# Ledger of designs, part 107: peptides against a protein of PDB entry 3J47

Target 1, 121 residues: chain A of PDB entry 3J47
Amino acid sequence: IRLTNQLKSLKGLQSKLKDVVEYLDKVINKELPINHTILGKLQDVFNLLPNLGTPDDDEIDVENHDRINISNNLQKALTVKTNDELMVIYISNLVRSIIAFDDLIENKIQNKKIQEQRVKD
Target 2, 69 residues: chain B of PDB entry 3J47
Amino acid sequence: YEEKEESNLAATKSMVKIAEQYSKRIEEEKELTEEELKTRYVGRQDPKKHLSETADETLENNIVSVLTA

## One batch from the design tools (peptide; made by RFdiffusion4, then SolubleMPNN)

Design b2_p23_8_s4
Fold by OpenDDE base, seed 1:
Structure b2_p23_8_s4 (fold): chain B 121 residues (1-121), chain C 69 residues (1-69), chain A 23 residues (1-23)
Amino acid sequence: as target 1 above (121 residues)
Amino acid sequence: as target 2 above (69 residues)
Amino acid sequence: FSELLKLLEEFLKKKPEPIVLIP
């Protein structure tokens, strides 16, 4: 359910971005006038998006963790963090699998010993 | 869109809680491994079984965490 | 078991090189 909702939100954003690109292309081609209301809303969205586009030298500033598709530099940092989290999850799954496998091997060894004892009796 | 954003925010808060629980589960898994090791030396089947069961529960919880990320 | 634990420890010591799977 949660993953499906995230995917639906992402698809909605992608559709909106596609509509904007198509609109911008039509404006560039002088086929449609600039809709100032749509541009204003886009500008508000871009302003709420931490500054994706200005490589202004301001600080590689800190720790803002798990939140979604924020700005490219922050997005890169968030991508690295997400990658680290996924890796921790992967390692832990591997550890559990190894423990479970060890238990299976030992159970097999015990079963073999029990069977050998039954043959001797 | 707004309803999904609220759901995503709730999801993110839940992920932080899951990360804390995950750290605790890793420690529980380690304790189980020690009990299994002790059981191997002592030859007692019961502690080893308990360790295996807890390792399986820990694995299941990690899989759910991966599916939730 | 001890060998498996050692393999696990070696895997844990591999600092998760960020498998940058996201291009």
Scores: peptide ipSAE 0.483, ipTM 0.854, DockQ to the pose 0.017; fails the geometry check
Fold by OpenDDE base, seed 5:
Structure b2_p23_8_s4 (fold): chain B 121 residues (1-121), chain C 69 residues (1-69), chain A 23 residues (1-23)
Amino acid sequence: as target 1 above (121 residues)
Amino acid sequence: as target 2 above (69 residues)
Amino acid sequence: FSELLKLLEEFLKKKPEPIVLIP
């Protein structure tokens, strides 16, 4: 569900971005007048998009590093964070697997002892 | 779009909660391992089984967390 | 069990290489 919703949002954003690009291309080609309303909304969207284009290191709002998916430098930092989280999950799975394996070995040893006792009786 | 953004925010909050739960599960797994060690000394099968079950549950929860991440 | 715990500790010490999810 979560991944599907993320994909749906991303697809919707992609479609809207494509429509904007197509509109901008038509305006550049003088085929259509600049729709100021669409352009204004797009500018608002771009202004809300963390500055993808200016590598000014400074506005990496440390607090928004916890929030996943919008800007490329933020996306790198978020990719690193996601990687760290995945790493922690992987280690934990490994630990659980080792514990489960230890229990399996112990169960086998116990079963073997029970069988040896039954053969002696 | 708004519903999905809200869903992504909720999902991020859920990830933080999962990380906290994961830390707690790791601690529970350690406690269980200590109980198994103690149970080996006491020779009772039942505590070892409980430890194994808790370790398995912890593993399953981690796998679900990885699959959800 | 002690050996398994040591193995676990060794795995925990291995910094998991970042699983690069290829997008």
Scores: peptide ipSAE 0.477, ipTM 0.857, DockQ to the pose 0.016
Fold by OpenDDE base, seed 2:
Structure b2_p23_8_s4 (fold): chain B 121 residues (1-121), chain C 69 residues (1-69), chain A 23 residues (1-23)
Amino acid sequence: as target 1 above (121 residues)
Amino acid sequence: as target 2 above (69 residues)
Amino acid sequence: FSELLKLLEEFLKKKPEPIVLIP
């Protein structure tokens, strides 16, 4: 259920991004007027997204470079945190798998003993 | 979409809590394994089955946590 | 069982090196 919801959210985001790209292409082609409200909301979304620094805007003032670096550092820190969380979960799963495997081995040993006893009777 | 973002944020907060609970879950899994060891000596199938089920539930919760991350 | 537990403990003692799963 949870994974399905994440996938649905990601698909929704992808669809929205595609709609935005299509809208931007239509605006560039002068087929549609610039909807400032949609663009503003998109900018807000992009500002909330950790600025994956597009390296090409070298001309934007030193203050924006520091903000971009802070944002990239934040994104990197979030990525590291996510990796650590995934690792903890992976280890947890491995531990659970080992316990389940141990129980399986013990069950097999017990079943074998029961069968050997039945053959002796 | 907003509901899912909120759900993802809640999931991330839950993951931090899961990391704390993870150490506790590992200890609970160890205790269960010790009970299984004891049960192997006592010959009671039921405690062993319960331990296995709890280990499986713990594994499933970790998998769901990974998939949520 | 005790050996499997020991292997599990050794694995738990291995500090999870960050599996950089994200390239």
Scores: peptide ipSAE 0.495, ipTM 0.864, DockQ to the pose 0.017; fails the geometry check
Fold by OpenDDE base, seed 3:
Structure b2_p23_8_s4 (fold): chain B 121 residues (1-121), chain C 69 residues (1-69), chain A 23 residues (1-23)
Amino acid sequence: as target 1 above (121 residues)
Amino acid sequence: as target 2 above (69 residues)
Amino acid sequence: FSELLKLLEEFLKKKPEPIVLIP
């Protein structure tokens, strides 16, 4: 469900971007008048898009992190963060697996002792 | 789209909370392991089983967290 | 069990070094 929703959102964004590009091309070609309302919304979207073009500005605005998985540099930083989170989860899973394994071994040892005792009785 | 964005934001916030919960879960897992150690000394299967079950629940929560990340 | 606990503690003490799980 969550992945499907993310994919749907991404597809919607992609379609919108395509429509924008097509609209801009038509405006450049003087085929259509400039829709100021659409342009204003696009400018707002672009202003919310971190500068994909300048590698140097360290202001990783954390709020933009979710939207900017599209921006390669912020995407790298987000990828690193996501990797760290995944690592923590992996470590946790490993720890739990180890504990569960220890319990299993001990249960097996106890079961063997119970069986050995039953054979002696 | 908006519902999905909200769901993603909720998931991201959940991941941050999961990191905090992870630290807590690790401590809970340690406590459980200590109870299991104590249960080995007391010879009661029941506390050990409870520890194992809690470790399993902790594992499941981590797996779900990985699957949601 | 005590050794496994120690291993677990050592693993928990290891700060999550970036395991690149996803290339």
Scores: peptide ipSAE 0.494, ipTM 0.859, DockQ to the pose 0.017; fails the geometry check

## One batch from the design tools (peptide; made by RFdiffusion4, then SolubleMPNN)

Design b2_p24_1_s1
Fold by OpenDDE base, seed 1:
Structure b2_p24_1_s1 (fold): chain B 121 residues (1-121), chain C 69 residues (1-69), chain A 24 residues (1-24)
Amino acid sequence: as target 1 above (121 residues)
Amino acid sequence: as target 2 above (69 residues)
Amino acid sequence: SLLEEQLKRQEEATKLLREIEKLL
């Protein structure tokens, strides 16, 4: 049951990620304006993602994320166009992070299931 | 001024290319997710691992794109 | 417990994605 729910959630995340990519493509093509609300929500999603990897990797990912945010802020200060590019990159990173997180959760669930089976034996 | 405009145009073109690459990466990530889903149902460890690896590669490519942007 | 917390975070992320889908 829990594994199935996680799989369903992952599928949902994947679908949403696809939609975000399509949105980003439309923004790049100037078909749609950049939605700041969407960007903010994506940032929130990234913040909700668990630190993936070892503690050392988590520090690296956090530092990279902060560096990306700093770079985005600098580019925003330079040009609106740069802001749009940074938004696309941010969304892309969020999407990748979500997928990685989903995989991590799946791995943890599998490990837990294996442990539970070993305890029952 | 003109040099800056040309630079901005070049940057915009690069962004479009990055967007296309991103779309492709998302598709690759989806394929991995499908394999992981199949592995979750079938209990095969290998497809799940492959999905995770492809997702990681997609993430890495996005990070590189952000760093280069 | 840590796994459960990660699952909760994933659920929250899924909710946020649904909100994004509504904005698209």
Scores: peptide ipSAE 0.407, ipTM 0.824, DockQ to the pose 0.186; fails the geometry check
Fold by OpenDDE base, seed 3:
Structure b2_p24_1_s1 (fold): chain B 121 residues (1-121), chain C 69 residues (1-69), chain A 24 residues (1-24)
Amino acid sequence: as target 1 above (121 residues)
Amino acid sequence: as target 2 above (69 residues)
Amino acid sequence: SLLEEQLKRQEEATKLLREIEKLL
């Protein structure tokens, strides 16, 4: 369900981007007037998107590096944060597994003691 | 689109909450382990069972967090 | 927190995307 919803959202974004490109091409060719309202909103969206561009500009905002967002350069920094989060989750699962095994061992010991008592009786 | 976005937003908020709860869950897991240790000494099944159940719940929550991530 | 700020930016981007979809 969640993956399907993410895919649907991505497809919607892709379709919108395609429509924008087609619109821009028509405007460049002077076939259609510029919809200033749509362009302004798109510009606002692009300004909210992490810079996907050239690796050389030093303002890799270190702060944005920590979160898994869609943009590739930000994605490297986000990959580090994601790796850290995954590591924490992995350790937590390992600890839970150890506790579960400890309980199983104790249950086995108790069952053995009960069986030994039944043989003596 | 909106329903999926709402679900993703809820998942992200849940991850933040999970990060905070993670520390608490680790502490709860330790408490359960202590109760199991106490149950080994007391020889009563009930406290040990409760500790095991809480450990299982903690594990389930971590799995859900991984699936959300 | 930095996390909350990013979440807010994502929410704003989503709202803008919905507005563009309505205009389209």
Scores: peptide ipSAE 0.438, ipTM 0.823, DockQ to the pose 0.524; fails the geometry check
Fold by OpenDDE base, seed 2:
Structure b2_p24_1_s1 (fold): chain B 121 residues (1-121), chain C 69 residues (1-69), chain A 24 residues (1-24)
Amino acid sequence: as target 1 above (121 residues)
Amino acid sequence: as target 2 above (69 residues)
Amino acid sequence: SLLEEQLKRQEEATKLLREIEKLL
């Protein structure tokens, strides 16, 4: 359920990003008037993206591909963080399973002792 | 979308809490294992049961953490 | 935590995206 919800949110974000790109293309082609409100909201979205370190002032000229790479790098970093959290959870589950197994062994030993006592009586 | 966002937010909050509680849960799990070891020596069923219950709770919390992750 | 902050940012981004979708 949760993973499905995350995937749905990601798909929604992807669809929205596509719509924004299409809108920007239409504005560039003068097919639609520039909507300043949409541009402002888009800027707000970009500002909410984790500040990848201050790009040094100089290379403004690096093509649209590098900005996509930066967004991809941030997404990658977020993915790595998520993976680390999943690893911690996995280790915790393993530890809990080991404890549960130890308890089962002890219960089995106790049951054997009870059976041995019943046979002696 | 809103439901997914709410779920993701809840999951993230839970993950943070889990990260903090993870260390505590590991310690609790160790304590339970020690109590089980002690219970094996003392032969008292009650401490062993308590340790098992605490281990199960720790496992459940980890599962919830995984589901939240 | 850093994770909570990231989740909050993602939530805010999703909200902004919904607002943009309403404007398109």
Scores: peptide ipSAE 0.452, ipTM 0.836, DockQ to the pose 0.494; fails the geometry check
Fold by OpenDDE base, seed 5:
Structure b2_p24_1_s1 (fold): chain B 121 residues (1-121), chain C 69 residues (1-69), chain A 24 residues (1-24)
Amino acid sequence: as target 1 above (121 residues)
Amino acid sequence: as target 2 above (69 residues)
Amino acid sequence: SLLEEQLKRQEEATKLLREIEKLL
């Protein structure tokens, strides 16, 4: 059951990642608008992914564990990759937000200058 | 095992490419911000608007890339 | 247990994936 659930979750994650890629491709092609909610949920998934890889637990039986650990390591590697990608996306969004704020500040300064000119006139 | 390793390698290469694209986009965003700063000093509205639009496009592309990743 | 926590995290990830699938 747990292994099946893990495999199902991994398959689901893979499918979701594929769907996200397809969605991003569509957004890049301007076929669909950017959905911030999807990005937020993706970020939440990535925040959960690093936790899948940290079992410090030493003891589980070595031989079948290597294959399961390889699958888990692959899933962990995929999770890490996904996390890295989400991190890049998050940073990119932050940078975009900063630029948007800079533009807003500039607009406010311009508006203030226009108002000051109108008062002098 | 080998197929998985190959897939991981391909994925890693894709991540490197995405990181490079991201770095380039960040640089483009910085350039836009510098142009906005210059426009703020010159007091001309038109360059600032163009910079803002380009920044927005860069943001959109980053969001799309994040969504596609 | 650590295993229970991992299971819970996996369940949460699965839920989030389903939510993303609904948005796509």
Scores: peptide ipSAE 0.461, ipTM 0.822, DockQ to the pose 0.207; fails the geometry check

Design b2_p24_1_s2
Fold by OpenDDE base, seed 5:
Structure b2_p24_1_s2 (fold): chain B 121 residues (1-121), chain C 69 residues (1-69), chain A 24 residues (1-24)
Amino acid sequence: as target 1 above (121 residues)
Amino acid sequence: as target 2 above (69 residues)
Amino acid sequence: SGLNEMLERQEKAAKLLREIKKLL
């Protein structure tokens, strides 16, 4: 569900971007006037997006590098952070699994002892 | 689209909470292991079972955290 | 690289779990 929603949002953004590009091309070709409403919305989106055009690694706030991947350079740093978090979660799961197995083994040993006692009685 | 965006934001906030919970879960797992060790020494079945159950719960929570991340 | 390594570790853990399950 969560991944599906993220994918849907991404697809919607992609579609909108495509429409804007097509509109811009028509405006450049003097086929259609500029749709001010669409442009305004697009500008708002771009203002919310990290500057894709400036590869300046410097605006990658170290704190954002440690957080969830939003977009491009910032996205790359965020990807690293996400990877680290996933690694921690994975290790934790592994540890929990080991503990669970230890308990299962012990339970088996106990059951075996109980069975042996019943046979002796 | 907006609903998905909101869901993603909620998920991100949840991840931060998960990180905090993860630290706590690690400690809980350690406590369970200690109880298991104590149960081995005492030969009592009940404390060991409790430790195992807590370890399983910790594992489950970690899995959910991974799936949410 | 990190994700692949995690995946590999997970697979190893899963195999070990299966082996333990067979012993039980």
Scores: peptide ipSAE 0.503, ipTM 0.861, DockQ to the pose 0.017; fails the geometry check
Fold by OpenDDE base, seed 1:
Structure b2_p24_1_s2 (fold): chain B 121 residues (1-121), chain C 69 residues (1-69), chain A 24 residues (1-24)
Amino acid sequence: as target 1 above (121 residues)
Amino acid sequence: as target 2 above (69 residues)
Amino acid sequence: SGLNEMLERQEKAAKLLREIKKLL
């Protein structure tokens, strides 16, 4: 369910971006007037998105390195944080699996002991 | 789209909470292992069952965390 | 690099789990 919702949101964003690009191309070609409302909303979205486009500002604020969710330039730093979180989740899953196997082994040993007792009785 | 965005935001908040609870889950896993060890030594089945149940719960929470990430 | 390493670790874990399951 969550992954499906994320995919739907991403698909919606992709479709909207495609529509904007197509609209901008038409405006550049003087075929259509600029839709100010759409442009304003896009500008708001771009302002909320960490600076995707300007490669130049070198000062990757070190503090944002640890946070998972944020956009492209922050995405490299965020990629490190995301990788760390994924590693933690992975390790946790491994530990849980090991515990589950230990319990299975113990259950098997107990079942064997019970069977041996039943044969002796 | 908005419903998915809200769900993603909730998932992100849940991930932060999961990160905080992760240390606690690791400790719970250790406790389960200790109970299993005690069951091996004492031969009591009840502590072992409790350990197994806690390990399963910890595993489920990790799976949910992976699905949320 | 980190993602690939995690994937490799997952594959190793899955193999170990299968081996343990065969022993049970």
Scores: peptide ipSAE 0.494, ipTM 0.858, DockQ to the pose 0.017; fails the geometry check
Fold by OpenDDE base, seed 2:
Structure b2_p24_1_s2 (fold): chain B 121 residues (1-121), chain C 69 residues (1-69), chain A 24 residues (1-24)
Amino acid sequence: as target 1 above (121 residues)
Amino acid sequence: as target 2 above (69 residues)
Amino acid sequence: SGLNEMLERQEKAAKLLREIKKLL
């Protein structure tokens, strides 16, 4: 049950990440306007992720376009990293589930053997 | 910019290392499962439980390592 | 590509879990 719920949560997260990627692709292709709210939420998600490196706040007045590209590249890198981490977590949980099920199968087999022995007795 | 690129590269390398560690732990877990299967044939209840617990702990450690990395 | 591969792996894992459940 718990592992299944975790898998469901991971699948939900994966779907959400896919939606974000699709949204970003549409924004890049100028099919949709930049939704600041979505970007802000994505940034919040990235900020909640371990800081890959706070660039020190050096005030360099580099034109907004380059900052956007850098931010996008950082965001992309963070997204990829997050995706990889989620994959690893998912695989780990899957493996745990498999092990837990193997144990359950064994317990059932043992219980069946005990019942069969009781009937013979 | 260069520092950021270096940091990203370092982070990526760390992620690769974590992935490798995870793969190794998955293999260890599989071995534990095989041992459980063998133990099932031998009929010893306690070793199977211990193996399952060890596999769970290994997975937990992997998850924590991935999350911390 | 990576997301699709992840999804496929998850689906395979889910199938394996279902097979185990059927044995249970």
Scores: peptide ipSAE 0.428, ipTM 0.833, DockQ to the pose 0.023; fails the geometry check
Fold by OpenDDE base, seed 3:
Structure b2_p24_1_s2 (fold): chain B 121 residues (1-121), chain C 69 residues (1-69), chain A 24 residues (1-24)
Amino acid sequence: as target 1 above (121 residues)
Amino acid sequence: as target 2 above (69 residues)
Amino acid sequence: SGLNEMLERQEKAAKLLREIKKLL
């Protein structure tokens, strides 16, 4: 479900971008007037996108670290953070699994002792 | 699309909260293990069961966190 | 690399879980 929703959102964005490109091509060719409302919304979207091009600007805004999916350079730094978070989650799962197994082993030992007592009676 | 974006944002916020809660979950797991140890000495099954249930809940929360991530 | 290491660790944990289940 979650992955499907993400894929749907990405497909929607892709379709919108395609429409914008087609619109821009028509405007360049003087076939249609510029839709200022669509252009404004697109500019807002681009302003929210991390700059893909220049590796040099140190202002990797820490705030954009949460958007793993969008941009390659920011994506690398975000990928490192995500990997660290995933490692923590993984270690936690392992610890929980170990505890659950220890409890199961103890329950088995207790059950065995109860059976041995019943045989002696 | 908007509903999915909202769900993803909520999931991301949940991951940040999970990182904070992770330390607490580790402590809860330790407490569960201590109760199991106590139950081994006392021979009472009930405290051990409660500890196991708490460990399982902690595990489930971690799995959900992994799936969110 | 980190993701692959996590995956390998998960597989090891899953194997250990299966072994414990067989003992149970």
Scores: peptide ipSAE 0.487, ipTM 0.856, DockQ to the pose 0.017; fails the geometry check

Design b2_p24_1_s3
Fold by OpenDDE base, seed 5:
Structure b2_p24_1_s3 (fold): chain B 121 residues (1-121), chain C 69 residues (1-69), chain A 24 residues (1-24)
Amino acid sequence: as target 1 above (121 residues)
Amino acid sequence: as target 2 above (69 residues)
Amino acid sequence: SGLNEMLERQEKAQELLREIEKLL
């Protein structure tokens, strides 16, 4: 149950991230006007989410002063690192879940065999 | 600026440690899976149960790591 | 590339979990 809920949450997050990327792409392509409210919410999500530096989120405005650029680059690098770490954790959890399920299946099969033997006796 | 750099460095070090712990947990999970496979061939319930328990523990540790990350 | 690969792996794992749940 808990693992399933975590996987569901991760899937939801993935879907949301995909939507964000799609929105950002549309904004970059000037297909849609910049919605400040959406950008603010996205920024809040990115602040709450370990900055999933999708490597393509590089186009944050390079324009402002050298210190801000260094801070932004560092923040971006940290975001990428955090994203990578989260991905690793996610994959690890998935692998553990798969192993646990495999064991559960095997236990169920064994229990079924034991029951069948008891019925034959 | 220096405080931010120090905080970033500390965070980076913590992440490296988490990655190492994760790698170790993955290896432990693999060993459990091998034991489960061996138990499946031997037809003994006990080794399989042990493998399952270890896999569950590995999963729990990963979940805790995700929650703390 | 790495993110996409992780996403794909996650999806596969979720599918396997669903299959196991059906067998239980």
Scores: peptide ipSAE 0.491, ipTM 0.851, DockQ to the pose 0.026; fails the geometry check
Fold by OpenDDE base, seed 3:
Structure b2_p24_1_s3 (fold): chain B 121 residues (1-121), chain C 69 residues (1-69), chain A 24 residues (1-24)
Amino acid sequence: as target 1 above (121 residues)
Amino acid sequence: as target 2 above (69 residues)
Amino acid sequence: SGLNEMLERQEKAQELLREIEKLL
């Protein structure tokens, strides 16, 4: 379900981007006037996107190292954070599994003791 | 699309919260293990069961966190 | 790399749990 929703969102974004590119090409070719409303929305979207183009701005690397995979260059730093978080989650799951296993062992031991007592009675 | 985006955003925010809660969950898991240990020594099944249930809840929360990540 | 290692470890943990359940 979640993966499907993400894929759907990505496809929607891709379609919109394609439409914008086509519109921009038509405007450049003087075939159609610029739709100012669509352009404004697109600008807003780009302002929300992490800067993909210039790896050289050192300030973007430090603050965004801790934030999750949204876009490629920022994504590398974000990927490290995501990996660390996933590792923590994995370790936690492992610990929980160990605890569950310990409980199962204890339950088995108790059941065995109960059976032994029943045989003695 | 918007519903899915909202769900993803909520999931991301939940991951941050989960990281904080994770430390607490680890402690809760330890407490359950101690109760199980005590139950083994005392021979009382009820505390052990409670510990097991809390461990299971902790596991479920971790699985949800993994799925959110 | 790290994600793949985590996935492999999870699979091992699940397998261990199944073995425990079978013993139970």
Scores: peptide ipSAE 0.476, ipTM 0.855, DockQ to the pose 0.018; fails the geometry check
Fold by OpenDDE base, seed 2:
Formats: sequence, structure tokens, C-alpha cells
Structure b2_p24_1_s3 (fold): chain B 121 residues (1-121), chain C 69 residues (1-69), chain A 24 residues (1-24)
Amino acid sequence: as target 1 above (121 residues)
Amino acid sequence: as target 2 above (69 residues)
Amino acid sequence: SGLNEMLERQEKAQELLREIEKLL
């Protein structure tokens, strides 16, 4: 259950990231105007989700307003850092889950052996 | 600007520390898995259980670390 | 590059977990 939920969350994040990339491409191509609200939401998502891939994309919007640029750079740096930390934590959790599953498999094998012995008796 | 830089530096240092702690926890988890493997070979259930418990604790610590990050 | 690698590792770990779940 927990692992499944993590996978679902990861898939959701991946989908969102794809959407963001597509949006950014459209903005770059001037197909869509820059939407600051979307960017803000994206930043919020990156702060919540371990997604290290997007630090580079946030650099592009920094060109237009100098004061906004520094704040954006700092925010970007913080976001990148947060993403890195979250990624490390995610990997750690995954490793722990794998170990736990290995133990569960072993327990299952042992239980099966015990049952087989009981049937022979 | 300086305050933000200082905050970023502090956060970065904290992340490095967390990474180190994580590495240590991973090693502890590996040791537990090895003990579990050994327990499977020796047929002693108790060491295996202990390994499993330690792995769970390591997992919990990682989760707490994620929640506190 | 680093992010992609981490993502790949995460995906691999998830796949391993799924395999273990199938064995249980």
C-alpha cells in the first residue's frame, strides 16, 4: 500500500513535469504568454516534490525583471536544494522498502516451510 | 540578499549532513540484510527478525527525515 | 544528469519493489 502510494505520487509528479515542460516549450515558442500564476504553482510543486530536473528551466524567466531575477534566483536555488534533499530521502525510503520486502519474502518462505512440515507430519 | 545567501548556505550544510546520515543508515540497512541472509542460512529466526526490525527503523528514520526536510 | 540518474534509480527501486510484491 505505502509503496503503491509512493509510485502513484511519482507518476503524478512525472506527468506534471511533462506538462510543465510542454508549457514552457509553448511559452518559449510564444504560443502562450508567460503566466506568473502557473510559475508560482510550479515552484510550489517543486518545493513539495523531489524533482531535480527543473532547476534549469526556471532560469529562463529570470531575464525580464532584474529585482525579480535575484529573488527568483534565490528561490530557484532553494528549490533545487529542496529537490535534492527530497530526492535523497526518496531514494533512502526506496532502499528501506526494498530491505523490508526482502525480509517479508524471507518470512513468507519460512512460513511456507513450516506449513510444508506440518503437512508432512 | 546576504540573509538569503546565508540561509541557503545553512540549508546546504544541513543537506550534506542529512546525506551523510542517510549513507550511514543505508549501511546499517545493508548490515541488517546481511544478518537476515545469515539467519536464513543458520536457520535462526531471531537474528532475521532483528534485522527486519532494524531495517524498519532505518526506513522510519528516513521518512522522518523527509518529513522534516 | 544527476536528476535523471536519481529518477532512474527511483524507477528501478520501484520496479524491484513491485517484483518483490509479486513474489509475496
Scores: peptide ipSAE 0.488, ipTM 0.855, DockQ to the pose 0.026; fails the geometry check
Fold by OpenDDE base, seed 1:
Parts: structure tokens; sequence; C-alpha cells
Structure b2_p24_1_s3 (fold): chain B 121 residues (1-121), chain C 69 residues (1-69), chain A 24 residues (1-24)
């Protein structure tokens, strides 16, 4: 359910971005006037998004690199953090699977002992 | 879209809390494994069952965390 | 690199689980 909702939100955002690109292309071609209200809303969205667009290599604050799975350039730094978190989750699931397997082996051994006792009785 | 975004935000906050609890869960899982090992040597069934149940709970929590992540 | 390593570890874990299931 949560992943489906996130995918739906991402699809909606993708559709909106496509519409904006098409609108901007029409404005560049002088087919439509610039809609200031739409541009203002887009600017607000971009201000809420971490600075996606400035590829300026230099002053990416090393400190924020570790924390949050946020978009584009910050997304590369955040991708490292997300990768680390996913790795921890994966390792934890693996450990739990190993423990569950150990319990299954022990249960099987116990069942065999019970069967052997029943055959002796 | 908005309902999904709200759900994702709630899930993200839950994941942060889960990440903090995750280290504790890993330690609890290790303790259970030691008790299971001891129970294998002592031949007492009861401690092993408790360890198995705690390991299963830890697995379920990890699965929920992965699904939320 | 990290994602690829995680994927490889996941595949190994699944293989181990299959081997365990065969032993049960």
Amino acid sequence: as target 1 above (121 residues)
Amino acid sequence: as target 2 above (69 residues)
Amino acid sequence: SGLNEMLERQEKAQELLREIEKLL
C-alpha cells in the first residue's frame, strides 16, 4: 500500500513535470504567454526540493551527505546514505533468516527425538 | 496523490524510528541465539521456543521495515 | 558499488535459504 501510494505520487509529479516542460517549450516558441501563477508554484516546489539544478561541484556541504534520501545532487550524497540504510536493513533480514533457520533445524531435531521415543514406547 | 504523500511521510518517520530500534533488535536477536545455543546443550525445550519466537518477531519487524523503506 | 554488493548478498542469502529448505 505505501509503495503504491509513493509510486502514484511520483507518477503524478512526473506527469506534471511533463506538462510544465511542454508549456515551457510553447513559451520559448512564443506560442503561449508566460503564466506567472504556474511559474510561482513551480518555484515554490523547487524551493522545497533540495537544490537539484546547480551542478556546481565545489561547496557541497559534506555534512548533509549522510542523512536524507532527497532528490538530484543532494540525491547523490543522500543515495550513499540510503544505500547504507538499505544495506543495514538487508543484513538484518539476513540475520533474522539465519536465526529462523536455526530454529527450524532445532525443531526438526526435537521432532526426530520425539519420534524415536515413540518407537521405543 | 496527497494521501499517498502523507502516507509516505508517515512511513519515512516510522523508518527513522525503526532504524534506531533496529540496532536494539539486532542485539536482542543475538541474545536469543545464545540462549538457543545454551538450550541445545542443556536439552531444555522452553528457552529455545522463546528464542525462536523473538527471532520471528524480529524478522517480521525487518520485513515491515523493508516494505516501508 | 554498494547497491550491487547488496544485491549479491541478497542472492547468496536466497541460495542459502533454498539449501536449508532442501535439508528440512
Scores: peptide ipSAE 0.450, ipTM 0.856, DockQ to the pose 0.018; fails the geometry check

